# Peptides against a protein of PDB entry 5EIB: the designs that were tried, part 177

Target 1, 366 residues: chain A of PDB entry 5EIB
Amino acid sequence: VDLEPGTMDSVRSGPFGQIFRPDNFVFGQSGAGNNWAKGHYTEGAELVDSVLDVVRKESESCDCLQGFQLTHSLGGGTGSGMGTLLISKIREEYPDRIMNTFSVMPSPKVSDTVVEPYNATLSVHQLVENTDETYCIDNEALYDICFRTLKLTTPTYGDLNHLVSATMSGVTTCLRFPGQLNADLRKLAVNMVPFPRLHFFMPGFAPLTSRGSQQYRALTVPELTQQMFDSKNMMAACDPRHGRYLTVAAIFRGRMSMKEVDEQMLNVQNKNSSYFVEWIPNNVKTAVCDIPPRGLKMSATFIGNSTAIQELFKRISEQFTAMFRRKAFLHWYTGEGMDEMEFTEAESNMNDLVSEYQQYQDATAD
Target 2, 366 residues: chain A of PDB entry 5EIB as posed
Amino acid sequence: VDLEPGTMDSVRSGPFGQIFRPDNFVFGQSGAGNNWAKGHYTEGAELVDSVLDVVRKESESCDCLQGFQLTHSLGGGTGSGMGTLLISKIREEYPDRIMNTFSVMPSPKVSDTVVEPYNATLSVHQLVENTDETYSIDNEALYDICFRTLKLTTPTYGDLNHLVSATMSGVTTCLRFPGQLNADLRKLAVNMVPFPRLHFFMPGFAPLTSRGSQQYRALTVPELTQQMFDSKNMMAACDPRHGRYLTVAAIFRGRMSMKEVDEQMLNVQNKNSSYFVEWIPNNVKTAVCDIPPRGLKMSATFIGNSTAIQELFKRISEQFTAMFRRKAFLHWYTGEGMDEMEFTEAESNMNDLVSEYQQYQDATAD

## One batch from the design tools (peptide; made by RFdiffusion4, then SolubleMPNN)

Design b2_p19_5_s2 (from b2_p19_5, 7 letters changed)
Fold by OpenDDE base, seed 5:
Structure b2_p19_5_s2 (fold): chain B 366 residues (1-366), chain A 19 residues (1-19)
Amino acid sequence: as target 1 above (366 residues)
Amino acid sequence: SVAAELEAERRARVAARRA
């Protein structure tokens, strides 16, 4: 789905364009112009029914519908505005199905769109209320990984999207292969989300290796485990050491000893025990899939529900507040039928979310 | 303009973070 035709044409003409049904390409003509309100109230609202028709058709063809997965950017107008509109409409029609998102967080390091803090804050407000689980994929973290770890001097969107695809492949492993931990979206939510509003995940991936070092790297279970818990491998720009893990899932892929995995997972938990809440028992789950990712002998994917994710929301909130106090560009949103009160409500809800994460970070077992 | 100021601030933040 896109509000611009050119994006869909690029997907159709791409290496994998034939995987998608032609009738499942729904697109507009005018775009959102990086405006959340255009995506949510005007241009997106005109297209949403056509998307819902496709969603219904595909849902009816499922033997067992678990839920929905949305991939979108929170910085743009289409992914943020229309994406959150779609989430709301799908939630209304399918209230008993899981809503999962891969939400790309904007960063001033990567994007030139000045209104991204508005689009992101307005989107987070919707995601807090209408999603069951959200993978926070932060363009700031992706850029830093590309530059520092992968040794890319000028990271491109292609380089960032490669990390996104690796992360998405990793976190969906248990959904795609039978007999795994978190084999369905509902089990994932039950294991990862102890409190309904605190459903924002910090993903991580290992191995992350520069092109120059790939040939010399030994892939071992200890190295994967250490790297997976390293803050430098997190796809969200927050330091887990500044918070506490509520829940963790680790997904190993490839031929390895389950015993060795369990030993290394226990060791990393013991070493980092101060960074876990003590009042949630058995809050670390591990899965091993014998099928490695393409081009690797083994990998590990991390999913963390950490109170450190508040650093990401604080960053967005600070940027939002700096613009909103000046009423900068506000007329672009209100002119599309949006109320100024929605900005204040979105800011308030995001600040409440930060406060909730902090409360659970500071909570002790009675 | 507010737009020009915000863009200048953004550019300054980007430059400071790339350094």
Scores: peptide ipSAE 0.019, ipTM 0.355, DockQ to the pose 0.021
Fold by OpenDDE base, seed 2:
Structure b2_p19_5_s2 (fold): chain B 366 residues (1-366), chain A 19 residues (1-19)
Amino acid sequence: as target 1 above (366 residues)
Amino acid sequence: SVAAELEAERRARVAARRA
């Protein structure tokens, strides 16, 4: 789905274009112009029914519909505005199904689009209310990984998207291969989301490999485990040491000893016990899939529900507040039918979310 | 127009993603 045809043409003409049904390409002509309101109330609203018709058709063809997975950007008008409109409409029609998102967070290091903080804040407000689980894929973190860890002098969108694809492949492993922990979206939500509003995940991946690095380092289970819990491997720009893990899932892929995995996972929890909440028992889940990712002998994917994620929301909130106090570009949104109150409500809800994470961070076992 | 500038920035980002 896109409000521009050119993206769909690029996907269709690409090496993987044939994996999608031609009739499932739904696109507009005008685009959203990086405006959330165009995505949500005008251009996106005109296209949403056509998307919902496809969603219904595909849902009816499912033998067992678990839920929905949306991949979108929160900085752009289509992914943010139309994406959250779709989430809302799908939630209304399928209230008993899981809503999962891969939400790409904007960063000034990656994009100079001035209104990204508005689009992100308005989107987060919708995600808090209408999703069950959201993977926070932060362009800030992706850029820092590419630049600092992968030593890429000029990170490209191709480099960032490689990390995104590796992460998405990792977190969906249990859904794609039988006999795994968290084999369905609902089980994942039950294991990862102790409180309904606190459903924003910090993903991580090991080993981190640049696109075109031919020699995959043979990593051991201890090295994978250590890297997976390293803040430098997090796809969200948060330091887990500044917060506490509510829940964690680890997905190992490749031929390895389950015993060794369990031992290393226990060791890392014990070494980092101060960074876990004490009042959620058995809050770390581990899965092992014998099938490695393409080109790797083994990998580990991390899913963390950490109170440190508040750092990401604080960054967005600070940028939002700096613009909103000046009413900068606000007329672009109000001209599409938005009220200033919706901005204030979105800001308030995001600040409440930050406060909730802090409260649970400071909570002790009774 | 401000809308045209946003659209131009968006097009530039889309073009940069294709490169």
Scores: peptide ipSAE 0.018, ipTM 0.382, DockQ to the pose 0.024; fails the geometry check
Fold by OpenDDE base, seed 1:
Structure b2_p19_5_s2 (fold): chain B 366 residues (1-366), chain A 19 residues (1-19)
Amino acid sequence: as target 1 above (366 residues)
Amino acid sequence: SVAAELEAERRARVAARRA
């Protein structure tokens, strides 16, 4: 789905374009112009029914519909505005199904789009209310991984998207292979989301290795475990050491010893015990899938629900506030039928979320 | 009209969940 045809044409002409049904390409002509309001209320609202018709058709063809997954950006107009509109409409029609998102967070390091803080804040307001689980894929973190860890001097969207694809493949492993932990979206939500509003995940992937060092690095369970819990490998730009994990899932892939995995996972938890809440029992879950990802012998994927994620939302909030106080570009949104009050409500809800994370960070066992 | 309706619906849902 897009409000511009060019993106759909790129997907269709791509190496995997043929795996999608032609009738499942729904697109507009005008785009959203990086305006959340165009995506949510005007251009996107005109297209949403056509998308819902496809969603219904595909849902009816499912033997067992677990829920929905949306991949979108929060900095643009289409992914943010129309994406959150779709989430809202799908949730209304399928209230008992899981809503999962892969939400790409904007960063000034990656994009010069000045209104991204508005689009992101307005989107987060919707995601807090209308998703059950959201993987926060932060372009700032992806850029930093590419630059610092992968030693890419000029990270490209291709480089960032490679990390995104590896992460998405990792976190969906348990859904795609039988007999795994978190074998369905609902079970994942039960294990990962102790509080309904606190459903924003920090993903991570290992191995992350520069091309120049790949030949010298052994892929071992200890190395994967160490890298997976390293703050610099989080795909959300926050330091887990500044917060506490509410819940964690680790997904190992490849031929390895379950015993060694369990030992290493226990060791890393013990080493980092101060960064876990003590009042949620059995809050770390581990899965092992014998099937490695393509091109790797072994991998590990991390899913963290951490109170440190508030750093990401604080960054967006600070950028939002700096623009909103000046009423910068507000006429672009109000001209699409938005009230200025919606900005204040979105800001307030995101700040409430930050406060909730802080409350649970500071909570002690009674 | 569509924008105003969607906004009203959204606000109502948000209010209902905070309550």
Scores: peptide ipSAE 0.018, ipTM 0.491, DockQ to the pose 0.866; fails the geometry check
Fold by OpenDDE base, seed 4:
Structure b2_p19_5_s2 (fold): chain B 366 residues (1-366), chain A 19 residues (1-19)
Amino acid sequence: as target 1 above (366 residues)
Amino acid sequence: SVAAELEAERRARVAARRA
């Protein structure tokens, strides 16, 4: 789905364009112009019914519909505005199904789009209420990984999207292969989301290796375990050491000893015990899939529900506040039928979420 | 690539549903 035709043509002409049904390409003509309001109330609202018709048709063809998975950006107008509109409409029609998202957070290191903080804040307001689980894929973190870890002097969208695809593959491993932990979206939510509003995940992937170092790197279970818990391997620009893990899932892929995995996972928990809440028992889950990712002998994917995710929301909130106090570009949104009050409500709800994370971070087992 | 693997698996599942 897009509000621009050119993106759909690129997907259709791409190496995997044939995996999608032609009738499932739903697109507009005008685009959203990086405006959440155009995506949510005008251009996106005109297209949403056509998308819902396709969603219904595909849902009816499912033997067992678990839920929905949306991949979208929060910085643009289509992914943010129309994406959150779709989430709301799908939730209304399918209230008993899981809503899962891969939400790409904006960063000024990646894009010069000035209004991204507005689009992100307005989107987070919707995601707090209408999703069950959200993977926070932060362009800030992706850029930093590309630049610092992968040693790419000028990271491209292609480089960032490669990390996104690796992460998405990792976190969906248990859904794709039989006999794994969190084998369905509902079980994932039950294990990862102890409190309904606190459903924003910090994903991570290992190994992350520069092209020049790939040939010299040994892939071992201890190294994967260490890297997976390293803040530099997180796809969200948060330091887990500044918060506490509510829940963790670790997915190992490749031929390895389960005993060694369990030992290393126990060691990393013990070493980092101060960064876990003590009042949630058995809050670390481990899965081992014997099928490695293509091109790797082994990998580890991390899913963390951490109170440190508040650092991401604080960054967006600070950027939002700096613009909103000046009423910068508000006329672009109000001209599409938004009220200034919607901005204040979205900011308030995101700040409430930050406060909730902090409360659980400070909670002790008395 | 991991992306290519996911797409191949998705393609296989979609094909199996059409069959």
Scores: peptide ipSAE 0.000, ipTM 0.262, DockQ to the pose 0.018

Design b2_p19_5_s3 (from b2_p19_5, 9 letters changed)
Fold by OpenDDE base, seed 5:
Structure b2_p19_5_s3 (fold): chain B 366 residues (1-366), chain A 19 residues (1-19)
Amino acid sequence: as target 1 above (366 residues)
Amino acid sequence: SVADELQAAERAAIAARRA
């Protein structure tokens, strides 16, 4: 789905364009112009019914519908505005199904779109209320990984999207292969989300290796485990050491010893015990899938529900506040039918979310 | 290739689950 035809044409003409049914391509003509309000109230509102018709058709074809997975950017108008509109509409129609998102967080290091803090804040406000699970994929973190870890001098959207795709593949492993931990979206929510509003995940993928070092790297369970828990490997620009893990899932792929995995997972928990809450029992889950990713002998994917995610929301909030106090570009949003009150409500809800994470970070077992 | 075998295995695993 897109509000611009050119993106859809690129997908259709691409190497994987034939994977998607032609009738499932829904697109507009005018775009959102990086404006959340255009995506949510005007241009997106005109297209949303056509998307819902496709969603209904595909849902009816499912033997057992678990829920929905949305991939979107929070910096742009379509992904943020129309994406959150779609989430709201789907939730209204399917209130008992899981809403899962892969939400790409904006960064000034990656994009020059000045209104991204508005789009992101307005989106997060919707995601807090209308999603059950949100993978926070932060363009800031992706850029830093590409530059520092992968040694890419000038990271491209292609390089960032490669990390996104690897992460998405990793976190969905248990959904795609039988007999795994978190084999459905609801089980994932039960294991990962102890408090309904605190459903924002820090994903990570290992191995991440520069092209120059690939030939010298032995892939071992200890190395994967160490890299997976490294702050520099997080796909969200948060340091887990500044917070506490509420829950963790680790998904290993490839032929490896389950015993070795369990030993390494125990070791990393013990070494980092101060960074886990003590009042959630058995809050680390591990899965092993025998089928490795394409081109790798083995991998590990990390899903963390950490109170450190508040660093991401604080970053966005600070950027939002700096613009909103100046009323910069507000007329672009109000002109599409938004009230200024919606900005203050969104800011307030994000600040409340940050406060909730901090409360649970500071909580001790009574 | 190993990649082709892995893709085939992934497809087979998905098919077996749907089945």
Scores: peptide ipSAE 0.000, ipTM 0.286, DockQ to the pose 0.014; fails the geometry check
Fold by OpenDDE base, seed 1:
Structure b2_p19_5_s3 (fold): chain B 366 residues (1-366), chain A 19 residues (1-19)
Amino acid sequence: as target 1 above (366 residues)
Amino acid sequence: SVADELQAAERAAIAARRA
């Protein structure tokens, strides 16, 4: 789905364009112009019914519908505005199904779009209320991984999207292969989301290795475990050491000893025990899938529900506040029928979320 | 190739979910 035809044409002409049904391409002509309000109230609202018709059709063809997965950006107008509109409409029609998102967080290091803090804040307000699980894929973190770890001097969207694809493949492994931990979206939510509003995950992937060092790096269970818990491998720009993990899932892929995985996972938890809440028992889950990712002998994917994720929301909030105090570009949104009150409500809800994470970070076992 | 084996395994896993 897009409000622009050109992106859809790129998908159709791509190496996987034949996987998608032609009738499942729903697109507009005018775009959202990086305006959340155009995506949510005007251009997106005109297209949403056509998308819902396709969603209904595909849902009816499912033998067992678990829920929905949306991949979108929060910095743009379509992914943010229309994406959150779709989430709301789908939730209204399918209230008993899981809503999962892969939400790309904006960064000034990656995009020069000045209104991204507005779009992101307005989107987060919707995601807090209308999603059950949100993977926070932060362009800030992706850029830093590409630059520092992968040693790419000028990271491209292609480089960032490669990391996104590896992460998405990793976190969906248990959904794709039978007999795994978190084999359905509901079980994932039960294991990962102890509090309904605190459903924002920091993903991580290992191995992350520069092209020049790949041949010299041994892929071992201890190395994967160490890298997976390293802050430098997190795809959300927050330091886990500044918060506490509420819950963790680790997904190992490839031929390896389950015993060795369990031993290494226990060791890393013990070494990092200060960074876990003590009042959620058995809050670390591990899965092993014998099928490695394409091009790797083994990998590990990390899913963390950490109170440190508040650093990501604080960054967005600070950028939002700096613009909103000046009423910069606000007329672009109000001209689409939005009130300034909607901005204030979105800011307030995101700040409440930050406060809630902080509360649970500071909570002690009685 | 490893790629072919992975694709075959992924196809088999998809088929097993549809069964």
Scores: peptide ipSAE 0.000, ipTM 0.298, DockQ to the pose 0.014
Fold by OpenDDE base, seed 2:
Structure b2_p19_5_s3 (fold): chain B 366 residues (1-366), chain A 19 residues (1-19)
Amino acid sequence: as target 1 above (366 residues)
Amino acid sequence: SVADELQAAERAAIAARRA
């Protein structure tokens, strides 16, 4: 789905374009112009019914519909505005299904789109209310990984998207292969989301590999375990050491000893016990899939529900506040039918979310 | 390829923004 035809043509002409049904390409002509309001109230609203018709058709063809997975950006107009409109509409029609998102967080290090803080804040407001699980994929973190860890002098969206694809492949492993922990979206939600509003995940991946980089030496289970808990491997620009993990899931892929995995996972928890809440019992879950990702002998994917995620929301909030106080570009949104109150409500809800994370960070076992 | 051209253009644009 896109409000621009060119994106769809690029997907269709790509190496895997033929795996998608032609009738499932739904696109507009005018784009959203990086405006959330165009995505949500005007251009996106004109297209949403056509998308919902496809969603209904595909949902009816499912033997067992667990829920929905949306991949979108929060900085643009289509992914943010139309994406959150779709989430809302799907939630209304399928209230008993899981809403899962891969939400790409904007960063000024990657994009010069000045209104990204508005689009992100307005989107986060919708995600807080209408999603069950959101993987926070932060372009700032991805850029920093590419630049600092992968030593790419000029990271591209292609380089960032490689990390995104590896992470998405990792976190969906349990859904794609039988006999795994968190084998469905609802089980994942039960294990990862102790409080409904606190459903934003910090993903991580090991080993980190760039496109065209020489095959890394086969990592060991201890190395994978250490890397996936390293703040430098987090796909969200937050330091887990500044918060506490509410819940964690680790997904190992490849031929390895389950015993060794369990030992290393226990060791890392014990070593980092101060970074876990003590009042949520059994809050770390581990899965092992014998099938490695393509091109790797083994990998580990991390999913963290950490109170440190508030750093991401604080960054967006600060940028939002700086723009909103100046009423910068506000007329682009109000001209599409938005009220200033919606901005204030979105800001307030995001600040409330930050406060909730802080409260649970400071909570002790009674 | 179109992808290579787009990536090259993106790299150039990113480099220009960071200069």
Scores: peptide ipSAE 0.000, ipTM 0.309, DockQ to the pose 0.015
Fold by OpenDDE base, seed 4:
Structure b2_p19_5_s3 (fold): chain B 366 residues (1-366), chain A 19 residues (1-19)
Amino acid sequence: as target 1 above (366 residues)
Amino acid sequence: SVADELQAAERAAIAARRA
C-alpha cells in the first residue's frame, strides 16, 4: 500500500515482485507529502476502504488468521498517518486478532524531513493504544551501525534496509518454522508483553554484516551471544544498561549445540543480572532453529522488552517539543482537518508511556 | 551445502503454503 504509485512500481519490478498478487497493490496518486494528517484524515482516508476490502478478502482466505503485520515508517506521511489509520480500522473490525508492527523510527541523521518528530509522536500515540506488539526499528541505530560498525561513510537507504530485512527475518523465524518458541503471534505477546501498553520491542541482530560483503565471518555461539546483548547490535538507539529488561527472547539460527546455547545464555543473564527485573520469573526465552539465514552459517536475533526503550521516546519527545513550542508547521496539519489538541494528547500519552517504563524500572521485589 | 538444502526446503514449504 502506498499513496504514491512509484513505490509500487519499484516493488513490482523487483526480484520478488511476482510473489504479490497484482490486485493487492493498492495505491494513491498524490502522496502524503510527509504529512501525518494527509495520511490519516485526507488522502489516506480516501484510500483506506480499498485497502480494507483487500484485507477482508485475504483474511477470508486464511484457514487460521492469527493477526496482522504492518511494516511502516513513522517519519513519513503514508506509513505514519495512513498506517495508523489502517491499524485503527483493522482493530475495529478484528478486535480479537493480534496487531503486530515493524515501525521504523525517524532520525535527523537519515532524513532532512523537518516534521518527522510530529509524524512519529502522532503515530506512537496510535501504536500505544492499537497495537499488541511493535518492533522499534530505529533509523538512528541503523545509521550508527552502518557508520560506526560497518564503516560506511555515507549510509544509504539500501544499507539501512539490509539491516531491517535481516532483523525482520530473525524475529519471524519462530513463526516460519514449526516447533519453535513463540510459534504464533499470540504466544509471542503472552511471553514478551507483561503489561499491555509496554509492547515496544528492541530488536538486535548478530552478526552485523554489510550488504554485498561475501565474507561472512563464522561466529561462535559465545561470540553471537555476546554481540546479541551488545548495545551496538541493537536496532533501537537505546542502551540496555540504562534500563532493565522486562522480557527477552533470543533466536539462534544454524547448526549449533543447544547445550552451548543454554550455557552462554545463562552466563550472559548472570553477568547482566542487574539489567533484568527480578520480579518477572523466567523472563528470558531461547529458541534454536537449525536453518541459518541465507549466506550465514549462524546468526542470533534478539527481542528485548526493556525499560531503556524510553530513551527512544524521549529523543522523539524532545524533538517534538522543540518544534511544537514554536508552532512550527502546525498549519500543514490543521489545514488537513486535524485539531491542535491532538498534538498535545499525543505528546501527553508518549510522556505517560515513558513514565510507565520508568516506574517499572524502579520497581523492586518486596 | 547443508545451508542451501535447508534454504531450498524453506522455500518449498513457503510455496506449499501458498498453493
Scores: peptide ipSAE 0.000, ipTM 0.274, DockQ to the pose 0.013

